# Peptides against a protein of PDB entry 8YVU, part 157

Target 1, 39 residues: chain A of PDB entry 8YVU
Amino acid sequence: PQLCYILDAILFLYGIVLTLLYCRLKIQVRKAAITSYEK
Target 2, 160 residues: chain B of PDB entry 8YVU
Amino acid sequence: TWLTVLKKEQEFLGVTQILTAMICLCFGTVVCSVLDISHIEGDIFSSFKAGYPFWGAIFFSISGMLSIISERRNATYLVRGSLGANTASSIAGGTGITILIINLKKSLAYIHIHSCQKFFETKCFMASFSTEIVVMMLFLTILGLGSAVSLTICGAGEEL

## One batch from the design tools (peptide; made by RFdiffusion4, then SolubleMPNN)

Design b2_p23_7_s2 (from b2_p23_7, 17 letters changed)
Fold by OpenDDE base, seed 2:
Structure b2_p23_7_s2 (fold): chain B 39 residues (1-39), chain C 160 residues (1-160), chain D 39 residues (1-39), chain A 23 residues (1-23)
Amino acid sequence: as target 1 above (39 residues)
Amino acid sequence: as target 2 above (160 residues)
Amino acid sequence: as target 1 above (39 residues)
Amino acid sequence: DALLFLLYVIDHLLSLYQKLLSE
């Protein structure tokens, strides 16, 4: 049971990091799309 | 800019693969140090007896390192080498998943047969611990396989 | 203990889905960049 | 910043790997 909680913590942290990276990438895509529409 | 983003992603995937390999190796080492697997009766630690944490970790580590080096040096020969290593790591990961699933089934069957209501019983504790470790190793192996496959696809796309 | 394993499964699935979405988003960015360079 | 952090993590992992190999 303790190992399960440790795994949950690691997976949770990984999920947060991936979410942040995804959000940053999505913002970059939006910026690229806006710049392409202004041209 | 997109090439830079791709490069960052490839490096991230490589690092993830190396990290996964290191964690697998650490778990393998800890389990082998704490538990004398050779003296444990049953197939609860069949994946460990097969040496999967060791050779799997080595394959993933080599694949991840080659991927990182290939990305940093941006040499064609390194890209091919990384692609080959990632393919080998993907195969190793698939084999590892199969072994871990078999081990997990055996561990679960053992828990069910012994009606492990007493968690303090040494056999039930070992079976539960084995199940937890195998599940963790399975997740790590799937993550490693995902990274290796992603790197393989990226490398194949660059060669095409 | 059962809740911990369920949480692990959910977090793992979430990680896989995020990885796939990230890959798709990156492919879209690549396509957008290629189309902008051809114009 | 993210690249620097990634490089730091890679360096730390490589250092750990070297320590493990030396052991």
Scores: peptide ipSAE 0.488, ipTM 0.821, DockQ to the pose 0.049
Fold by OpenDDE base, seed 5:
Structure b2_p23_7_s2 (fold): chain B 39 residues (1-39), chain C 160 residues (1-160), chain D 39 residues (1-39), chain A 23 residues (1-23)
Amino acid sequence: as target 1 above (39 residues)
Amino acid sequence: as target 2 above (160 residues)
Amino acid sequence: as target 1 above (39 residues)
Amino acid sequence: DALLFLLYVIDHLLSLYQKLLSE
């Protein structure tokens, strides 16, 4: 019972962190694409 | 192309927002069908009494739809409309989070005051059920807000 | 309690999907970086 | 299977939204 809520919290945090990492990676891809286009 | 990647991400965010809205509506309809919230004493279901599952879902749904349409038609007027809708959805999401936090605090306080050790007691069961639903809705609202904010930033970047 | 398990399942699935997407994006970034280096 | 089902649900939702927007 309590373990379920703890797991929810962990999975939620993991989801947020993955979303942020995905956003950062996307920004990096965009920057790389822009830099490649300017060359 | 980078535009295709961006479009796929915007579409994904829009779909996530719509899905969140649909889940919120489903929870709202189930709760309203099973429980008569008007007859429940206290503020355990304050978020439901405020109609959050309905208006929040509508805002998120509209924002998601506009984002998808704007992405598909590539029209300037649709981009502006999507930006406006996403901004409105972000504000609605923030308000929803606030309401849900208040409801959660009240529900937890109720459980604490009544020393709900027996889950099968009607009042304790309702308070626990409310707390669980509110927590789920809170998570969904945070996800929806995140998607709306992301779409707003993307839309603002396209207008600059 | 059952709702908690349902939420765990949804969050777990979401985490897996995001992880797969992140991995794919990371591979794309690496490929883009290699292509940029070869130019 | 779950991913395919998710994609199917997404496609169905997108189709419904397209229909709603076309009306």
Scores: peptide ipSAE 0.475, ipTM 0.814, DockQ to the pose 0.035; fails the geometry check
Fold by OpenDDE base, seed 4:
Structure b2_p23_7_s2 (fold): chain B 39 residues (1-39), chain C 160 residues (1-160), chain D 39 residues (1-39), chain A 23 residues (1-23)
Amino acid sequence: as target 1 above (39 residues)
Amino acid sequence: as target 2 above (160 residues)
Amino acid sequence: as target 1 above (39 residues)
Amino acid sequence: DALLFLLYVIDHLLSLYQKLLSE
């Protein structure tokens, strides 16, 4: 059970990091799309 | 540029692979230090007996390091080396997953046979602990395999 | 304890989905970059 | 920045592992 909670914490942290990275990537894609559209 | 993004991603994947490897090594080391798996009845720690946490972690670590180095130095020979290492790591990861699944099945069977309703029974506790560790290792191995495969695809794309 | 395992499964699934989405987004960025470079 | 942080974490983990192995 305690290991499960540790795993949850790790997975949660991983999920947060991935979410942040995904958001950053999405923002980059949007910026790239805007830049491409202005050209 | 796409190359810059790819480089950052390759480095990230390499680091993730190394991290996964390190976590696997840590778990393997902890389990081996705390439990004498040779004296444990049954095959609940078969993955550990096979040494998967160690060799798997080594493969992932090497693959990750090579990927990072390859990306940093931008040398063709390093790219090939990284691709080879990532491929090897992917194979190792697949093998590890197989071993872990087998171990998990054995552990679950053990739990079922002993009708482990009482968590405090030593055998049930060990089987449950084994199951938990194996599941964790399985997840880590899947993550490592995913990173290795991703790096392999990226490396193959660069050769192309 | 059972909830912990369920949470682990959910978090793991979330991680996989995020990874796939990240990969897809990356591929889209690549395609967009290639298309922008060819113009 | 995230990569650097991750590298730092890895380095720290490696250092910890080496310490654990040395003991």
Scores: peptide ipSAE 0.508, ipTM 0.823, DockQ to the pose 0.064
Fold by OpenDDE base, seed 1:
Structure b2_p23_7_s2 (fold): chain B 39 residues (1-39), chain C 160 residues (1-160), chain D 39 residues (1-39), chain A 23 residues (1-23)
Amino acid sequence: as target 1 above (39 residues)
Amino acid sequence: as target 2 above (160 residues)
Amino acid sequence: as target 1 above (39 residues)
Amino acid sequence: DALLFLLYVIDHLLSLYQKLLSE
């Protein structure tokens, strides 16, 4: 049972980090698209 | 192609938000049906007493639905509405997380004070059950908040 | 304990989906960067 | 069984949302 809670914490942290990275990457894609349109 | 991919991603995030909301609502309903929270002494179920699973789930569900509708109709007014709903859901989620953290602290403190070695004691069982449910609700709320924030950022980027 | 395992499964699935989305987004960013460099 | 049930729930929710969006 303790291992399950530890796994939950790790997976939760991983999910948060991936969400943040995904958001940052999405912002970068949008910035790149805007820059390509101005050219 | 990019817009289509982004639209699919936004729809997926909206569906995830709605699913999270529905799960939270189901848990809230089950807890309210099985347990008489009003008769439970202490603040172990403070988040439930505040009705967070209900109103939180409603806010997340509305936000998710509005996000999906906004993406499908591609109307500027719907995008603004979705952005507003997602922002409201993000605020609600943040508040919910705070309430759930406070509830977790109280539940953990209760378990520690009563030295719940005897799991079969009604109070210890309720505290343990509360802790488990609150942890699940916390995870679901954070997932919902993550989706709402993601949708908010996506919507804000489209308005700019 | 059963709830913990269910949560682990949900978080794991969420992590996989986010990873796939992140990979797709990363590929898109790379393609956009290549297209901007050829201009 | 749990995964299948989850997929069923997701499919049902998706269908409900599609129905709601069509109205």
Scores: peptide ipSAE 0.494, ipTM 0.825, DockQ to the pose 0.036; fails the geometry check

Design b2_p23_7_s3 (from b2_p23_7, 19 letters changed)
Fold by OpenDDE base, seed 1:
Structure b2_p23_7_s3 (fold): chain B 39 residues (1-39), chain C 160 residues (1-160), chain D 39 residues (1-39), chain A 23 residues (1-23)
Amino acid sequence: as target 1 above (39 residues)
Amino acid sequence: as target 2 above (160 residues)
Amino acid sequence: as target 1 above (39 residues)
Amino acid sequence: DSLIFLLLVIEHRLSLLQKLLNE
């Protein structure tokens, strides 16, 4: 059972990191789209 | 701007609400099928005894479905109906959160009183299981409430 | 303890989905960057 | 995208709750 909670913590941390990276990428895509529209 | 973002996410919020409701129903059904709550001493399962997982899930499901239908059909009467359902679901969710918090406190108190060092004791096992289920239900209820409130705000913004 | 394992499974699935979405978004960003460089 | 983020937040809250319950 303790191992399960450790795994949950690791998976949770991984999920947070992925979410942050996804948000950053989404912002980059939006910035690129805006720049392409202004040209 | 915030209302515009919420409007774009209305369908997503509705789906999330339905999903949350279905999960709550599943947990309620599983708990009722596996455990005879009536024979459990104490108020560890007070939220289940009150039937919150069932009626709460029904309210959230109806609210979510109405929100999705309202968004798809874009009819004024459906928007009003969805707003009413979401408001009712928000109230139900708030009540559910309160009940679940009370249940969590009772469960934690039970674990503390019985010094549940041995997980294999039936009472300690039931208390731990109750705590886990109640925590999950609390989380789902918070999510459902968040979705319902968001949908309510979106609906209110469309009526103004 | 069983709920912990279920949570682990959900988190694992979520992590996989996020990874796939991240990869797709990264590819989109790269394509947008290439298109902007050619202009 | 927002849904996935929401799910991640939910997972985070669940993990925090599990930590609190294990204390």
Scores: peptide ipSAE 0.578, ipTM 0.841, DockQ to the pose 0.096; fails the geometry check
Fold by OpenDDE base, seed 4:
Structure b2_p23_7_s3 (fold): chain B 39 residues (1-39), chain C 160 residues (1-160), chain D 39 residues (1-39), chain A 23 residues (1-23)
Amino acid sequence: as target 1 above (39 residues)
Amino acid sequence: as target 2 above (160 residues)
Amino acid sequence: as target 1 above (39 residues)
Amino acid sequence: DSLIFLLLVIEHRLSLLQKLLNE
């Protein structure tokens, strides 16, 4: 059970990091789309 | 459009297959090194006893490698070979998923039989651990299968 | 402890979904870039 | 980018496995 909680913590952290990366990518995509639209 | 996307991601899918295979091998090796599966009562590690982490990983690795080679060489003759390998890997992945599901069911049944409300019992801990590992392997197998199927579709699309 | 395993499963599923969404987003970016290039 | 994501997932899983083994 303790190991499971540690695993959960790591997975949670990983999920957060992935979410942040996804958000950054999404922002980049939006910026690219806007730049493309303005051209 | 989907075929074009898959074609662009072929190398990525191949790498994904290799990585999935390596992870499966690592899990298999770790479980085999830490636990004597043969001495564990019940079929909690039936997937490991069946050697799935090993042969499954081999199939995925071969499929991934062939896919990468096929993409890099861009040779028509390799397309058929890659398609065949990816198909074989897809079949292997499906078989692996089946084995893992069976193992998971057995593990869950074991947990239920022993009324594992108290995780401090060694048997309950082992069953839970087995379940975790099997679930992880199942997910990896699904990912590998997805990659193999995607590569198969790409290869089939190139032949059309 | 059972909740821990459930959480692991959820986090794993979330990771898969995020990967799929990321792939879709990447495809959209590529399509947008191609469309912008053709204009 | 997808590959990096996948690698990160793999590294994470490996790290988790290592932690589980060390405990």
Scores: peptide ipSAE 0.594, ipTM 0.842, DockQ to the pose 0.218; fails the geometry check
Fold by OpenDDE base, seed 3:
Structure b2_p23_7_s3 (fold): chain B 39 residues (1-39), chain C 160 residues (1-160), chain D 39 residues (1-39), chain A 23 residues (1-23)
Amino acid sequence: as target 1 above (39 residues)
Amino acid sequence: as target 2 above (160 residues)
Amino acid sequence: as target 1 above (39 residues)
Amino acid sequence: DSLIFLLLVIEHRLSLLQKLLNE
């Protein structure tokens, strides 16, 4: 039971990190799309 | 460039499949070595008794290896072979998931019947441990199936 | 203990979904970069 | 990065399993 909660904490942390990376990548895609539209 | 990206994805999926297979095999061997499943009363380890960690791991390993080889050699016959192996691995994965779900239900039922509040009892501990292992194996099997299906779709796309 | 296992399942599913979305987004960024290089 | 995460999750789960087996 204690190990389960530790795993939850690690998975939660990983989820946060992935969310941040996804947001950064999404911003890059949006910037690329805007640049393509201006050309 | 797009082909290079797809190749990298295929290699990654193949490696993931092999890794999943190896982990499943390791879990199977460890459980079989530590626990005498044949002497355990009940169907708590039904997935292990069915040999799923072994044959499932073999199918996933073969599929992953064939996918990697097919990508490296870029031969038509290898692509077909990889597609066939990935399809077989997908079927094996689906069967494994079914077995694991059945095992999980039995394990949960056992825990509920015995009101396993005291985890220090050998039977309750084994049931809880089995449940945890089965859940892990289920997740690994889902990942393996996902990789095999992805590789199958990529292989089918190359044949078109 | 039951809540812990449920949380693990949810976090695991979330991790898979985020991974897939990240891969798709990464492919889009690469495609955009290739299109920009061909122009 | 996704592979690293997957590996970390698997490793953590394996570690948990090993701890449970050693109890």
Scores: peptide ipSAE 0.577, ipTM 0.839, DockQ to the pose 0.415; fails the geometry check
Fold by OpenDDE base, seed 2:
Structure b2_p23_7_s3 (fold): chain B 39 residues (1-39), chain C 160 residues (1-160), chain D 39 residues (1-39), chain A 23 residues (1-23)
Amino acid sequence: as target 1 above (39 residues)
Amino acid sequence: as target 2 above (160 residues)
Amino acid sequence: as target 1 above (39 residues)
Amino acid sequence: DSLIFLLLVIEHRLSLLQKLLNE
């Protein structure tokens, strides 16, 4: 039972990190799209 | 397109399938080494008693290996043969995963029936441990199913 | 204990979905970069 | 990147299993 909670904590942390990386990548895509539209 | 993405990830999916099979085999071996399943009361480990982790992992590994080999050869004269082999491997993988899911459902049902609220009792501890192992196997099965379905869709798309 | 297993399943599913979305976004970034390089 | 993510998840699961077996 304790291991289950530890696993949940790690998975939660991983999910947060992935979300942050996804947001950064999304911002990069938007910047690239805007730059291509202005050309 | 979605198909183009899947095609680029085919090798990754095949490797994932083999890795999932190897992990299932390792889990089965560890459980058999630590627990005397034959002396455990009830059908909680019925799937393990049947040797499912072993033969299931072998079947899944063979399917994954065939998929990877088919993807790597990419010879012009073998294009049709490679497509056929990839499709067959995807079908075999999907079938193996389906069997695994059925066995996991059966095991989970038995664990729930034998589950008790007193976790400190030996029987309850064993039931809890079995439940944890089944959950881990279920997660691996879901990953394997995702890879097999992706490979099947990719193979079908290449045949069209 | 049952809630822990349910949470683990949800977090695992979320991780898979995020991975798929990240892959899609990465492909979009690559396509945008190639298009900008050809201009 | 997706492969690295998968490997990390697998390593984490294996570590959890080892901890369970050592209890």
Scores: peptide ipSAE 0.579, ipTM 0.839, DockQ to the pose 0.273; fails the geometry check

Design b2_p23_7_s4 (from b2_p23_7, 17 letters changed)
Fold by OpenDDE base, seed 2:
Structure b2_p23_7_s4 (fold): chain B 39 residues (1-39), chain C 160 residues (1-160), chain D 39 residues (1-39), chain A 23 residues (1-23)
Amino acid sequence: as target 1 above (39 residues)
Amino acid sequence: as target 2 above (160 residues)
Amino acid sequence: as target 1 above (39 residues)
Amino acid sequence: SALLFLLLVILHMLLLALELLNK
């Protein structure tokens, strides 16, 4: 049970980090699409 | 169409299948090398005793390799071979899921019977560890089955 | 403890889905970068 | 920890597969 809670904490942290990375990447894609449209 | 998307992702699905197989094989090998499963009381490692991580990994690896080769060479005979291998891998994956579910039920029953409140007791620790590994293997098997089924649908679509 | 295992399963599934979405987005970023380099 | 490590390995392998497909 203690390992389960530790695993939950790690997975939750991983999910947050992945979400942040995904958001950053999505912003980069949008910026690249806008720059290609202005050209 | 969904078939066109799956065809474009066929190589990716094949690689995913091989990766899943390799991970399952690695886990099986590590568990079998570290733990003497034959001397463990109960059926908490029934999936490992059945050899699923080994034969399942072989089937998934062969299926994934055939799928990648079939896509790269674009030969009709390889497509049929890949379809057959993916179908066999799908059946193997379904069987593996069944074995893992049975193992999970036995492990959970063991934990319930022994009232494993103390995590540091050797038997309870082993049962809990087995449960965690079996759950991980179950998720990997579901992913492998999903990839194999997707590849089977792609292969069937190419034959039509 | 049962809720902990269910939460682990949900978080694991979420992690897989996010990983797939991140991979798709990364491919799109790479494709966009290649198309911008060819113009 | 093992599950997280496995997830990280899967992610790394998927990234490697994507690099191989883009070559």
Scores: peptide ipSAE 0.474, ipTM 0.792, DockQ to the pose 0.035
Fold by OpenDDE base, seed 3:
Structure b2_p23_7_s4 (fold): chain B 39 residues (1-39), chain C 160 residues (1-160), chain D 39 residues (1-39), chain A 23 residues (1-23)
Amino acid sequence: as target 1 above (39 residues)
Amino acid sequence: as target 2 above (160 residues)
Amino acid sequence: as target 1 above (39 residues)
Amino acid sequence: SALLFLLLVILHMLLLALELLNK
């Protein structure tokens, strides 16, 4: 049971980090699309 | 050829080896931090007492790092260094498997002797926990050994 | 204890889905960058 | 069941490592 709680903490942290990276990447895609449309 | 396939996967195998090493190190540190292994009766944690999660992780990490560097730089001296490190990691992995099997046998024997029907008994709980951790470490060690052996074969093929 | 295992399963599934989405988004960024360089 | 879940987590970490290599 204690290992389960540790795993939950690791997976939760991983999920937060991936969400932040996804948001940053999504912003980059939007910027690239706008730049391509202006050319 | 199988050698060509292994060469293409060399970087992946190196990363897998590093990851396996890090996971083993994390489990070792967590177990050592939560449990006072020195005060536990019996040899249920013999693999941890031997320090395998620590020295094994070091060998696998070094082997994996050298493999990645060797692949990226394509220098002959790095290939030889990687081959040596992978060989050492393969030996370490084999030794680790042996230690883990012995630990697993002792843990299972302990559970059998004490007829651990009551999970809430401290000794039975520790033996069960040790069994689960040792089985997990055994699988990780097998994966690490497989990667190290594969990298050794790739390195030997490049020297020919 | 049972809730811990359920939470682990949900967090694990979420991690896999986010990883797949991140990979797809990364491929889109690369394609957009190549198209912008060819213009 | 806990061991199986842990194996799945390890597999996911390996897939993530593959993704990092393809970067």
Scores: peptide ipSAE 0.475, ipTM 0.787, DockQ to the pose 0.033; fails the geometry check
Fold by OpenDDE base, seed 5:
Structure b2_p23_7_s4 (fold): chain B 39 residues (1-39), chain C 160 residues (1-160), chain D 39 residues (1-39), chain A 23 residues (1-23)
Amino acid sequence: as target 1 above (39 residues)
Amino acid sequence: as target 2 above (160 residues)
Amino acid sequence: as target 1 above (39 residues)
Amino acid sequence: SALLFLLLVILHMLLLALELLNK
C-alpha cells in the first residue's frame, strides 16, 4: 500500500512533466509550421 | 535572462494558476455536496473543513486574472496590483500546503490505526478517499504556488 | 488501497500514451526543422 | 480516475492557453 502511494506521486509528477514537455513541443511544431508557411 | 523567460511565460503561468484554482474549487464543491463533512468523525477532511478549496481557489483565481490583465494592459497600477495579488496567492499557497500536509498525516494515521484492509467499510473508504483528494490538492497547490512565485518574481523585476 | 492500484494502472497507461504522443510530436518537429533547413 | 481526469483537464487547459498565446 505504501508503494502504491509513492508510485502515484511519481506517476503524477511524470504526467505533469510530460504534459509540459508536450505543450512546449506542440508550440514548436506550430511555430515551425507558421515559419514554413511564411517562406 | 531568467527574468526575460519568466516574462514570456507570464500569461501561461497565470492561466495555470487560474486552472489550479478552478480545479480546487470543483473538488471542494463536489466533496461538500456529496458528503456532510461536519458529521464525519475525525479530522480526515480537515482541509475541507478549513475551507481551503474555496478561499485558496479565490486567491489563486484573482492572482492569475490580475497577472494576465497586467501583462495585457501593461499599466503600472495593474503591475503593482498583480504583484500584490501574486504575493498574497503565494502566502495562501504556502498555508494551503501546510493544511494539506496536516490533513494527509491525519488521514494516514487513521488508516494505520484502524488497519483498513476492507475497502468497502465506510470509515476506511472515507479515509482513503480523503487521502486521494488531499494528495491531488497538494499537487495542485504546489503547482499553483510555483506559478504564483514565478509571477511574483516577474512582477518584482518589472518594478525595478 | 484498491483505488490506488487502479489509479496506478490508469496513470501508467496515461504515461505510456503521452510518451508515444511526445515521440510522434518530436519526430514531427525534427522533420519540420530539416525541411526548413533545406529551404 | 480522479487524478487522470485532473491530468486531462490540466492538459486541455494548457493546450487552450498555448492556443491563446499563439494568437
Scores: peptide ipSAE 0.482, ipTM 0.798, DockQ to the pose 0.034
Fold by OpenDDE base, seed 1:
Structure b2_p23_7_s4 (fold): chain B 39 residues (1-39), chain C 160 residues (1-160), chain D 39 residues (1-39), chain A 23 residues (1-23)
Amino acid sequence: as target 1 above (39 residues)
Amino acid sequence: as target 2 above (160 residues)
Amino acid sequence: as target 1 above (39 residues)
Amino acid sequence: SALLFLLLVILHMLLLALELLNK
């Protein structure tokens, strides 16, 4: 049971980090798409 | 189209399937090596007793390998073989999920019946450990099934 | 304790989905970069 | 935990697979 809570904390942190990385990558894709459309 | 996207990701899906299979095999091997499942009372390791991590991993590995080979060689006979293997792997995955769910239910029931407040009791520890491993295996099996189904759809689309 | 396991399952699923999306997005960024280099 | 370790391993393997596909 204590391990479950620790796991939740770690998974939560992992989820946050992945979300941030995904957002950054999504912004990069959008920027690349805009640059491709302007040429 | 959705099919064209899946075709482009076929190799990735195949690798994912192989990876999932290898992880399942590793878990099965580790559990069987560390624990004498035959001496454990109850059916908390029913999925392991059934040998699912092993045969499931084999099916998924073969399916993934055939998928990768089929994509690389682009031969009609390999496409059919890959489709057959992926279909078989999908069936195996579905069966595996069923077995794992049954095992999970038994493990949870055992924990509930014995009121496992003392985590350090051998039986309760084993049941909890089994539950954790079965949950992990279930997730891996779902991932493997997802990849196998995706590959099956891709293969079916190529045959049409 | 039951809520902890449910949360673990949800977070795990979320992590998997995000990982897949991240991989897909990363591939798109790479394809966009290659296309931009060929022009 | 084993689950977290497994997730990290899966993620690492997926990253490796992506790297191999891009070569």
Scores: peptide ipSAE 0.480, ipTM 0.797, DockQ to the pose 0.038; fails the geometry check

